# Peptides against a protein of PDB entry 7UQJ: the designs that were tried, part 29

Target 1, 160 residues: chain A of PDB entry 7UQJ
Amino acid sequence: PELYQNFNITPPRGVLFHGPPGTGKTLMARALAASCSSDERKITFFMRKGADILSKWVGEAERQLRLLFEEAKKHQPSIIFFDEIDGLAPVRSSKQEQIHASIVSTLLALMDGMDNRGQVIVIGATNRPDAVDPALRRPGRFDREFYFPLPDVKARFKIL

## One batch from the design tools (peptide; aimed at target 1 W57, target 1 (a further copy) W57 G59)

Design b2_p13_3 (made by RFdiffusion4)
Pose (drawn by RFdiffusion4):
Structure b2_p13_3 (pose): chain A 160 residues (1-160), chain B 160 residues (1-160), chain C 160 residues (1-160), chain P 13 residues (1-13)
Amino acid sequence: as target 1 above (160 residues)
Amino acid sequence: as target 1 above (160 residues)
Amino acid sequence: as target 1 above (160 residues)
Amino acid sequence: PPRELPPRERPLP
């Protein structure tokens, strides 16, 4: 941590996995979760699938998001993987419902808002990156974007 | 206050920060929140978002807004910051649930009934200005609209 | 009434001020209420909003609306003004609440219960006219309309 | 006697 405090830099804590289906996005996330449970320093893995937080009560989806990010603050070494994040956080439109844009606005305020979110890495896997809200694709929340392509010749050989 | 009586004008008590993502809106609100807590006279910063307002009970979201504005009047030199305010206050629509139009109407009434002395300042950052209700964007509610643009060369040089 | 009853032209049961925001609709009702700064028993003015009627309870909103109308009948020549009548009377649908829908179901019955010798006039203001419920715009209700547009050049010169 | 309304609900997409 002194290397990052040597400068006045904060580490990148957000990655957006994107690419065609079957290219290794969830596999990489699975290997990262299996590696986080075997290095004897507790990196807590939080798995979230799509719109797991959707509820029929008003304000319960934003409450579940706030609780997920808070429980992530309770144990500092924690990770949040959002599988199929384009179903949880679509581009905010006036035509669609307010529960969607309200979830996206809560996610924006919880990733880079007024309060610091802690040592929480946030990973989102998507097949449709341009269905993710563009305010979620900037540094401070999903700094990096890993494009997982269809494998080339050498990579197919290695996979096989 | 005599200058604002000599000319028959009321000081603006509302600001709407707007601009592209990552241009300085939450940063300015964070710097103002740190400037509120340093000096010989104290300004109270009230931070809010859509999650700690929206409730599942009838008449509880508007009661939480009223408690916020009454508590800010109690601590009279005050700032209220609503981040991602288009999520809290969308454009009123009949094709939406009634709780969002009821939040916008309660907010319009509480802003039209403030102290009328420049004691409670209300600051909102929407990232998208069109999504916010036009009744809130008129002078009397959010008087000033600060456009935080993408920086030009001299500004990029100063930021770097 | 000695003059206007000679010709049998009935006064309107419901007059609707509608227009863009900041066009002076609240000023006209405030100026008519300062024309109520006159002696008693003539042009009693009631200033209500799309809020401060609707409550947590199930009967105080309709009971208070029936009482407001009864106090309006008690002082015979009287005016009821509903500022932001889309807050009190939104569009009834299946995303609508039950308490607003019953407020509309009582306001309609109270406007059809008003007699033909027109001594109570109900003026209502809105910035979004096709967001008030369609039933109050039917004949025998809010049927005469006043459009308040943005000012032209001479009007802006007079305002400045 | 005064009575209260039920909690608010919203449909799911």

Design b2_p13_3_s1 (made by RFdiffusion4, then SolubleMPNN; from b2_p13_3, 7 letters changed)
Fold by OpenDDE base, seed 5:
Structure b2_p13_3_s1 (fold): chain B 160 residues (1-160), chain C 160 residues (1-160), chain D 160 residues (1-160), chain A 13 residues (1-13)
Amino acid sequence: as target 1 above (160 residues)
Amino acid sequence: as target 1 above (160 residues)
Amino acid sequence: as target 1 above (160 residues)
Amino acid sequence: APQLYPPLTVPLP
């Protein structure tokens, strides 16, 4: 947050952290929240898992997303962190595709509805950026992407 | 890695990384693999998610765990990292409880069957250590636990 | 910690974490300290910024470094983390170069004077490994280096 | 006492 303010750059509404699992995406999001919080200016950090939105909020996922964005707006400056945002992706069943499409459409609408003047940053983290709906990656949404590479282990990470 | 060598403590077969989500558990496991790998001594890093063991390996989860441990043993020195190991925890259905019990029993047997002379470390990461089967937390399994606090915690790491 | 024990590798006295700013070096050092502490064996974590050693400890920087290493030795097992260790590098004035040279020479002597039997690990973090005195990067000092790559910002962070 | 950087009191929700 503060880095964007210091550079006179309008903070993006959404930032996509992508890269292999355990590359520190979630940690970076927390560290950003921590580094942007001073004693004088605390950042409220909201975290949700993509899979939890589908599984825990069955039938209320849209409402819970709306409440999350409202709460983030009330507690400005805020970060909304969606961990495993690709976990919003449809599982193999057509009924789950419909539920996914509804949840993703709600998230799109919420991101589009964020006034540019709001001190709310949305961070999505994924191991599979290609599994994230391209509509989420458009301008005004997750329009900035950060690849988190594996720590360059000259070791053969045969991640088999 | 180095701190435990200095302690003359028999290296645990398993280490449980626990703490709030996004505290760097997975990143630490990768960085440990990276830090322990030299050009002369590469560590093979195997990563699996607890939820993937239940969902992707339906009916083969036990076999896949056995293969994983065999492969880790063949590629010594090795780290097996189970991200979200609490995701092996039963979902609400009795049928899933049976599948869970089977997978967890297999993991227990595999951890118990690791020769103490093997250069295989198992790291489990969880946000919910209390959701991890207590049998996994016994001596010879995940017998060492490391709490990853939020960076926001007063760095009173009284590591007193 | 445990991985180095398993590998019969003599723990380095010093580890240099290097890579671009915000790559999680400091966070990793803290997480290492946390992950090396059990309820039975707590690791004392000492943190200092390189710039703070020059600015806050003017005229006492050498003494403060000596006290830091003595305290770390008294509270074994210990980690000394120097964040922004390149901040020990001289600022543009010849007088500051002399102060830097004195502080760095003291740090070198302290690292050389650590008995190999001591349970003290020194971690240096820098964004500019080339700005770290090559003498600090020699065997018995910061003789292991870990690169924290940028997440490949294909995004133009025009950090203008 | 290790001088630990001041706690970021991010109010957890």
Scores: peptide ipSAE 0.000, ipTM 0.344, DockQ to the pose 0.097
OpenDDE base, seeds 1, 2, 3, 4: peptide ipSAE 0.000, 0.000, 0.000, 0.000; ipTM 0.348, 0.289, 0.312, 0.295; seeds 1, 2, 3, 4 fail the geometry check

Design b2_p13_3_s2 (made by RFdiffusion4, then SolubleMPNN; from b2_p13_3, 6 letters changed)
Fold by OpenDDE base, seed 2:
Structure b2_p13_3_s2 (fold): chain B 160 residues (1-160), chain C 160 residues (1-160), chain D 160 residues (1-160), chain A 13 residues (1-13)
Amino acid sequence: as target 1 above (160 residues)
Amino acid sequence: as target 1 above (160 residues)
Amino acid sequence: as target 1 above (160 residues)
Amino acid sequence: PPELYPPLTVPLP
C-alpha cells in the first residue's frame, strides 16, 4: 500500500511470487507486510495454503475464500497470501478438475470483485508459475510477477 | 555437473542432504542447480516431495518416478531433488509399508539403472537420515551425505 | 539444557515460538538443539507438525503423542518441536473440535506429567499465537514465549 | 496419463 501510494501506482490486485521453493517467497510476502505496516498503519496478513484449500475445505472452499476476502476487506489494509497457489491446480483427476475449476472460478470472481480502491493485496506464491491457471495471471488479477532467484551459493556460504 | 567435471570426479548418483528443517537443504540443492547452470549450460531442476509421492500418486507412484527419471535424463544436465525423502518411509501401517516398499524398490532400481555417464544428480533432503532406508544410502545411490548444521545463533542474529 | 544449567534456571517445560512464518522459528528451535548439543551431550530433536497430528494420525493422535513423549524421555536430553502447533486448533467444524479438544487435552496432560527433572524441552512454533489454546500457554506448559520478528526488508535484500 | 509436472527450468540469474 504505502509503497504503491508513494509511487502513485495503482496497487496490483494480485502479485505472483514465483521461483524455486526455499527462495523465500513466503518470507518476502511477510517482509512486505511488515514493511508496509507502520506504527500508524498495521497491515493484516492473511495466509492460506493452496493445498489446504483443496484438502481441508472440501465442499466449503468457495465459502472459505469468500469469508477470507470479506475478512481481508474488513481488516484493510491487508495482504492475502496464498502459499503454494499452484496447489489449487489439480493433479489431473476428473473429479478434482471440477472442484478445482469451481475454486479457481471463485477466486477469479473474488479478485475481479475487489474494488481497486480497497487496500487488499493478494499475493500468490508458487514454485510452478506455468501450473497456475492463465486466467489468474491476467490484468486485474495476478498482473505482476516477481521471480525469486536462488541466492548465489557464495551468498549462502556467507550466511552459514 | 560442472563442479564435478572440473575436479575430474565422477558425480555421485545421489546426495543426501540431511539436517534440521530450515537449515536450507532445499535452498542448497537449488543453489547447486543455479551454480552449476551457466548461460551456456542450464541445469534442469526437478523437485518432488516424498510425502506427495505417497499421498498424491496412490497407485501410480512407481510410474511417476520412472517418468521423472526419464524426463530428468531427457533434460540433462539435471538435478532431481526429493524433498522430505524420509516421507517415503511409511508411518507403521501394514498397507503403507507395502506401498512404501514398492516405491523404495522402484527408486533403488531407478538409481541403479542410471548410467554414470548421465548428468543426472539425485539429491534427497531429509530431516531424519535414520528414517531413510539404508538401501538408499549405499554406494551408487545416496553415497554422499551432507549434514546441514544450524547456523550458529550468533550468525543468525547477524542476519536478523 | 546447558544454557539453562549455566544460568541456574529451571528449563521451561514448553517454549512457544511465535511470529510470522518464515521468520525462522523452526530454524531457531533447531539452532537451540544444535547449540545445546555438545560432543559430550547430544540432544535428540523430535519434530512433528500440528496439521500432521490431526490429518495423518486420525484416531491415533493421542497415542502418537504419548509415544513421542516417551521416546523423547528415553532419548533425553531432547527437544520436542511442534511445528505449526496452531494447526492443532480446528477449522470450525464440530467434529474437528471434538478431535482437537481430545488432542489438546492429551498434550496438556503430557506436558503436565513431565517431571521437571527430565531434560525434555517442548517447543511449539506458531504463526497464530492467539489460535493456540490458552490452556497451553499457562505456567508449566508453554510458559515462555519468543516472538520472531520479521527481518527488516533491508536486511533481507542484503541476503538476496 | 497424468502429465508430469513440467520441469522447473531455473533461469539463470
Scores: peptide ipSAE 0.000, ipTM 0.222, DockQ to the pose 0.057
OpenDDE base, seeds 1, 3, 4, 5: peptide ipSAE 0.005, 0.000, 0.005, 0.000; ipTM 0.355, 0.236, 0.317, 0.222; seeds 1, 3, 4, 5 fail the geometry check

Design b2_p13_3_s3 (made by RFdiffusion4, then SolubleMPNN; from b2_p13_3, 7 letters changed)
Fold by OpenDDE base, seed 2:
Parts: structure tokens; C-alpha cells; sequence
Structure b2_p13_3_s3 (fold): chain B 160 residues (1-160), chain C 160 residues (1-160), chain D 160 residues (1-160), chain A 13 residues (1-13)
């Protein structure tokens, strides 16, 4: 939204936050949601975990993704944050690969189906960018990647 | 690595980070990796979750641990960070206790098999130090323990 | 304990920490535990995840909750921290709703059964306060709510 | 053989 308008940059359909766990990817996605929320413009923040999509939504994961994107579209401007999006990687069981392929296909279709005029930003957080399906990292999907380096120990000693 | 060389201290084979969750154990392990990484000397950071070792690596957890230690040895200097190492505690099922005992035995053997000349540091993070097998807390294994106290509310108000 | 004694306030039976994930609810619950722990008065901190109560304790969740409250009562002063207490929300399966209703009923009974003289504080952390059963948010249960706003991006850039 | 979870080789900058 505002952050991208100020740069005359078409808002990415998806942003991949990658970097080591505990670098604050989730905290950044949320700080982005907060900083983009003014009193006049509340951003709705939707969060899902990749592992929950696979484990809790067995047989309905596609429908739950569709509903999530529809709800995000209704509550524009919105951010959909997928925590542990690398959890949408197949653990090497053929049955899990089929379920995963279907869920990934649905996510791809939902990201492709978002009109660039929609104020829905999708943020994926992963610790394993290479475990994210390359199809998700293509232009028009997670086409921007932000590496979350570790804070220097000096920065951390200021927090302690 | 450098941090231990500067102190003329033999690097511990293992360091146990314990303290309440969200005290930044993971963030410290990583800040240690970053602070020990210079432009000339990159430290390879390996991370595994204790719960993932039990749940995802059913039947291959031992092999995956061996491969992790071999890879850490190849990428020296390296840090192996076990997040939630207390997740290598038996949940009270006899079958899980046997699997756990085998995994812990493998981890013990791998830590004992590390030559002191290896630039591989093992960091275990736990919220439940008492749930960590006492055999892991012996000299030559997790022989150093760092308690992560909670940042004072005053320190936290400086972050907010 | 001390924090509530200084204010002449009856310690709440339960405190709900709500706000976006990564706002440090867990970190605050713990900072409260540490700040209430003096050298003379150690507070025992018990932590459970709402999702773990549902997934790991299938058929024993009620018993595990009872044991947790008994143990917290034995180790007074104590804090019971439920992380992701909104994970005690039914995902839309009728079977999960029944299990959830039973677990919530048990938690309600345990919170109601705590004598106000007990130095047991229950902290629930959620990202979805509206997904927490309204019965848990009544007086004598989670009767205090603390919203954890997102740290401003500016505060975060000081951490990075 | 099940491929190893690739190391999170984080090139720490």
C-alpha cells in the first residue's frame, strides 16, 4: 500500500521473507501491517501456518485457502501472512506429495487470480527458501524476496 | 571459533541455552553465529527442531543426525543449533521412549565423537532444562549452560 | 505477586495477552514471571501451547490440564502460560468441537476452582481474542486483557 | 534414499 505507492512500484503480489528462524520475519510482516495501518486505513492481517494448512485442513486446505483469499479481498487493504510457507513442502510421502501439489496449485491459482489493483499483499515466511516451490517464486507470485539477516550481537545486547 | 580463541578457552562441545521461550535463545545462537562470522570466516549455521527430529524423521532420525554432524564438519566453522532440544524428551508412550532413547544415544555418540579440534559448536535450546537427558548435560557434551533470563520490562519498553 | 501487592489489586485469576503474533506476548508473560521472581521468591513458570493440548493430549487433555494446575499449585507462586490459547478453538469438525468443548469446560472449572488466595496466575496468549471462548473472558477467569500492539517499524529498525 | 533436508546453509553475510 503506502510503502509501495511512495516508490511508484507496483505492489508485489507476494513477498517472501526468508532467513534464519528468530530473525523476526513474523514480527516484520506484522510491523509492516502496523506501519501500513493508519487510523484512516486499517490493514487486515491474516495469518496462517504452512504446517497447519497441511495438517489441520486435510481435504479442505484448498477451500480454506480460497476462503482466506476471498476474506482478504473483502477486507482490503489486507496482508495474508503465511508463516512457515516451506511447510507447504512435501515431506517425502507420495500421498503427502499429491496433497501438497494440490495445495500449491491452489495457492498459485489464487495468487495469479489476484488483480494487481487489489490491495492484498501475500507474505510468505520461510527459513528454507530453497524448499519453497520455484513456481511460487516466479514473477506475479512471491516475486520479491527479503532476507532477514541475524541481528548483530551488539543489537541484541541493547535488547537485553 | 574467534570468540573462544580470544579467551584461550577450549570451545565447549555443546552449549545449552535454557530459559523461558521468547527470551531469544534462537536469536542468540544466531547472533553468536553472526558475530563469529567475519567476511573472511563465514560460519555455517545448521538448525533443527527437536520435535521435527522425532516427528518428521521417524525411522531415519539417527541417520539424519549423523548426516547433520558430517555436514557441519564439512562446513567448518559451523554451529549446529537444536531448537526445542527438550522435544527430544519422551512423550509417555513406550514406543516413543524407545525411539527417543535411540535418538539421544545417537546424539551422545555424535557429540562424543567430535574431536576438540573441530570448529563445530552444538547449541541446544530448551525451555525445560530438567527435561533434557542428564547424559547430554555432562562434560564434553552440553557442558556449558546459559540461562536466558527475561528481559526486564524496562528493557522491553525500550523496544516497544 | 509483588506487582499486584504494590497496587493493592487482587491478582487476576487469568490474564489474556492478545495482539498480533510476534508482538512479544510470550516474552511479556515471561518478563512478568522474571520480574515477579526475586532471589527470595522464585516463580515457577509453566508453559503449554493450545495446539499441543488438542493434538498431543488426545483423550488425556483434561487430565493433563488438571495435573498442570495441581503442579502449579504445588509450586506457588506460579504462572501458567497458555501460548496460542486460541488453538483451543474448534477447527470446523464436529468431533473436534466436542473435544474442544470438553477441554474448555475443564479449563473453566480449573480456573473457577482456584482460590483467590492461591498465587497461581494464568496467562493466555492469543492472536485472535475473538476466537477465545467468551466464557473464558468472564470475571474470575481471563478477566484482564492486555493488547500487545506492534512495535513501530522505527523501534524494529533499532533491533535490526 | 530420502534426500536430506538440505542444510540451511545460511551464508551469514
Amino acid sequence: as target 1 above (160 residues)
Amino acid sequence: as target 1 above (160 residues)
Amino acid sequence: as target 1 above (160 residues)
Amino acid sequence: PPELYPPLTVDLP
Scores: peptide ipSAE 0.000, ipTM 0.248, DockQ to the pose 0.059
OpenDDE base, seeds 1, 3, 4, 5: peptide ipSAE 0.000, 0.016, 0.000, 0.000; ipTM 0.366, 0.249, 0.321, 0.359; seeds 1, 3, 4 fail the geometry check

Design b2_p13_3_s4 (made by RFdiffusion4, then SolubleMPNN; from b2_p13_3, 6 letters changed)
Fold by OpenDDE base, seed 1:
Structure b2_p13_3_s4 (fold): chain B 160 residues (1-160), chain C 160 residues (1-160), chain D 160 residues (1-160), chain A 13 residues (1-13)
Amino acid sequence: as target 1 above (160 residues)
Amino acid sequence: as target 1 above (160 residues)
Amino acid sequence: as target 1 above (160 residues)
Amino acid sequence: APQLYPPLEVPLP
């Protein structure tokens, strides 16, 4: 929370954490959730895996996404964390992936429908940012991207 | 490797990192690999996802596992990190999951076949330790387990 | 940065990451730095080890700290990360640790002298929070603390 | 079904 006030940055609706696997994207999202709450002000943290939404909720994924966003809005301030968001919203390769297209469309609509005044932040994490539909990476959606580099081995050795 | 030498601890054949998603299991594995490397002694880090081995290597998963272990042995000291190992070695539910059973059997044999003198450490990570075949959790395999708790929310909230 | 605006949280001047070694403190600091940078807005990340400042800059540590803070101010938005800050700012045990006392005094003055409007965040990391001078842990300095718990020690000791 | 550790539902007080 505080880092953005100091930097005069308008909070994004959506934040994309991207970088090689095991760079701490999910850990950072949890740490952010855990650090934005105080004893007086708790943040509700919702977590979903992209592939789990597709596999567990075949035919109801759109409804589950809508319910997730409504629940997050009900429990604001809240963070919605999508781990492996490339599994939920892959780049539209073929016209035949109608299910993926409808889920992406629903997620786009939910991201667009977030009131900027709402205390709901959406964090997507991926190891493959180029596999995320570019429509999700536009202003008003995941309009901020955070690269989690592999910790430079040289720089980590300075920390031991 | 060095961590175990310094403590006069025989390196485990296998280490299971388990805990809620986003507790930093993969990150810790990378951090351990980086921390055990020096300028003089680099550790080779091999990473695979359990589900990717099944989905990308249908019919060759056993061969790919064998090649991975041979490559790790060639590049010792090395760490093999299996992310989401529950996707590779699910609990044996039905006799019909013959493919899973053969992959599990191969992984068991590879873990058992590791010379304890070899500078190869296998780290498995899972969000569902109970979904990992108990045969993998026996002595000589993943005989050591790390619980990655959710970072205590109260303590992290002071800094964001 | 943005999360703090949405939650009406005043940004800390200093954030103390504390917890046992290998809990990912440094990794989190780097991930925060990477995560606060966008293509349009890069954050400069300064990293120092507490012990290195004392050992490498004997007699000039105060000057090096001043230069570090001036450079961070010049390159704002910026993060200053002190790894092993207990090595830089030990608890004042004896009046005879005049060098440590002067470095601590300089660091206190630099933390106090940060304009709250400045886009400079200071992150300290330690494995020994009780070894950090309590004066640094007061409001306007490291007034926020993150505990990085060991993943349940019982589970971790099975793997080490 | 192997229980995924529940997300940190930090319940609002």
Scores: peptide ipSAE 0.000, ipTM 0.386, DockQ to the pose 0.060
OpenDDE base, seeds 2, 3, 4, 5: peptide ipSAE 0.000, 0.000, 0.000, 0.000; ipTM 0.208, 0.328, 0.323, 0.352; seeds 2, 3, 4 fail the geometry check

Design b2_p13_4 (made by RFdiffusion4)
Pose (drawn by RFdiffusion4):
Structure b2_p13_4 (pose): chain A 160 residues (1-160), chain B 160 residues (1-160), chain C 160 residues (1-160), chain P 13 residues (1-13)
Amino acid sequence: as target 1 above (160 residues)
Amino acid sequence: as target 1 above (160 residues)
Amino acid sequence: as target 1 above (160 residues)
Amino acid sequence: PRTLPPRTRPVPP
């Protein structure tokens, strides 16, 4: 931590996995979760699938998001993986419902808002990155974007 | 106050920060929240978002808005910051649930019934200005609209 | 009435001020209420909003609307003004609440219960006219309309 | 004196 405090830098804490289907996005997330449970320093893994938070009550989806990010603050070494994040956080449109744009606005305020979110890495895997809200694809929330391509010759050899 | 009585004008009590992502809106609100808590006279900063207003009960979201504005009047030199305000106050539509139009109507009434002395300032950052209701964007509610643009060369030099 | 009842032209049961925001609709009702700064028993003015009638309870909103209309009949020549009547009377649909739908179901029955010797006039204002419920715009209701447009050059010169 | 039930919204498919 002194290396990052040597400068006035904060580490990148957000990655967006994107690429075609079957290219290794969930596999890489699974390997990262298995590695986080065997290094004996507790990196807590929070798994979230799509719109797992959707509810028929008003304001319960935003409450579940706030609780997920808070429980992430309780244990500092924690990770949040959002599988299929283009179903949870679509581009905010006036035509669609207000539960969607309200979830996206809560996610924006919880990733880079007024309060600091802590040592929480946020990973999102998507097949459709341009269905993710463009305000979610900037540094401070999903700093990096890993493109997982279809494998080339050497990579297919290695996979096989 | 005598200058604002000599000319028969009311000081603006509302600002709408708007601009592209990552251009300085939450940063300015964070710097103003730190400047509210330093000096010999204290300004009280009230931070809000859509999650700690929206409720599942009838008449509880508008009651939370009224409690916010009454509590800010009590601590009279005050700032109220609504982040991602298009999620809190979308454009009123009949094809939406009634809780969003009811929040926009309660907010319009509470802003039209403020102290009328420049004591409660209301600051909102929408990232998208069109999504916010036009009735909130007229002078009398959110008087000033600060456009935080993408920085030009001198500004990029200063930021770097 | 000595003059206007000679010709049998009935006064309107419901007159609707509609237009863009900031066009002076609340000013006209405030100026008509200052024309109620006159002596009693003539042009009693009631200033209500699309809020401060609707409540948590199930009967105080309709009971209060029936009482407002009864107090309007009690002082015979009277005017009821509903500012932001889309807040009190939104479009009834299947995303609509029950308490607003019953407010509309009582306001319609109270406007059809108003007699033909027109002594109570109900003026209502809105910035979005096709967001008020369609039933109050039917004949025998809010049927005469006043469009308040943005000002032209001479009008802006007078305003300045 | 009666109260109203809690507000609900449909879950999108």

Design b2_p13_4_s1 (made by RFdiffusion4, then SolubleMPNN; from b2_p13_4, 7 letters changed)
Fold by OpenDDE base, seed 4:
Structure b2_p13_4_s1 (fold): chain B 160 residues (1-160), chain C 160 residues (1-160), chain D 160 residues (1-160), chain A 13 residues (1-13)
Amino acid sequence: as target 1 above (160 residues)
Amino acid sequence: as target 1 above (160 residues)
Amino acid sequence: as target 1 above (160 residues)
Amino acid sequence: PELYPPLTVDIPP
């Protein structure tokens, strides 16, 4: 939160954390949520896994996304963290492509429907940014991307 | 690894990192791998997701686990990190239960077959320790468990 | 960066990450740096260890801190990460206390001399927040603290 | 002479 105000940048509604697995994307999202909340100002942290949205919510994924965004809006300031947001993009089967397209379309609409003055930030984490629907990576959605490199073992070793 | 040798303690073969999602389990595993590697002593870090073992390796999951352990043994000192090891335990369908039981049985056998003098540590991360097969949580396997609490949102908030 | 603008919060000049060793403080700082840089907007990440500032820079630590802040200012937006900032506080020997007091005094002056509109964030990580000079923990310096709890100490102690 | 140049980590995108 605080870093973007210092830069006089309109904070993105959506931030894509991408990089190799175990680079700390999920930890970062939680630490950001923690780091933006105080005793006086609780940030409500919502977390969903992309794979859970597809697998647990077959036929209700769209409704669950809507409910999530409504709940985040009710409890703002809020962070919605989608862990493994690429998991909303399953392997191509024709039936899964349609379900995926509808879920992604719903997420797009929910992100687009967020008032820019709203206190809800969406963080998507992925290991495969290229597997994330390009429509999610457009301005007004996940318009900021953050690469979590593997800490170059040498850089970590130079720090150790 | 080096810490246990320095203390003349038999290092655990398997460590279960458990706690709510985004408590830094995967990060900790990578940080442990990095912190145990030096310029003189590289630890080879192997990472697999439990869900990938089931979904990507349908019919070959057992073979892939064997290959992983063989490769880890060849490149010792090594850490094998199973992210979401509970993802080896899918939702009960009878056909998935058999596949899961065989994969878990293979993992058990591989952990049991590791020579105590071997420089291979297995770290399993889970959000649901009770969803991990109790056979994995026995001595000689994941016999050490590590709870990654949600940083008490208040405790993280008091820090923020 | 972005999260603070969304909340209309003045971003802290200094953030103290505190908590037991291996709770991901250093990783968080790197991931924050990564998560604040885009292709269009590179954040320059500077990292120093507190112990290195004392041990490697005996007699030049103050000058090196000044150079670090000047370089961070030249390459803003920037993050200065002090890993183990408590390592600037050595064990009390009379000669080390004077050196430490001078280095801490220099760091205080550098943090105080930062324009609140400057695009330089200072992150200090420590395992011992109480070993950090209280003067560093005041408003305008490390005025935001972040607790990285150990995943239950018992869990880490059962590995150690 | 800067004995230890700042580790500018170019954070790749």
Scores: peptide ipSAE 0.000, ipTM 0.301, DockQ to the pose 0.063
OpenDDE base, seeds 1, 2, 3, 5: peptide ipSAE 0.000, 0.007, 0.006, 0.000; ipTM 0.355, 0.212, 0.237, 0.350; seeds 1, 2, 3 fail the geometry check

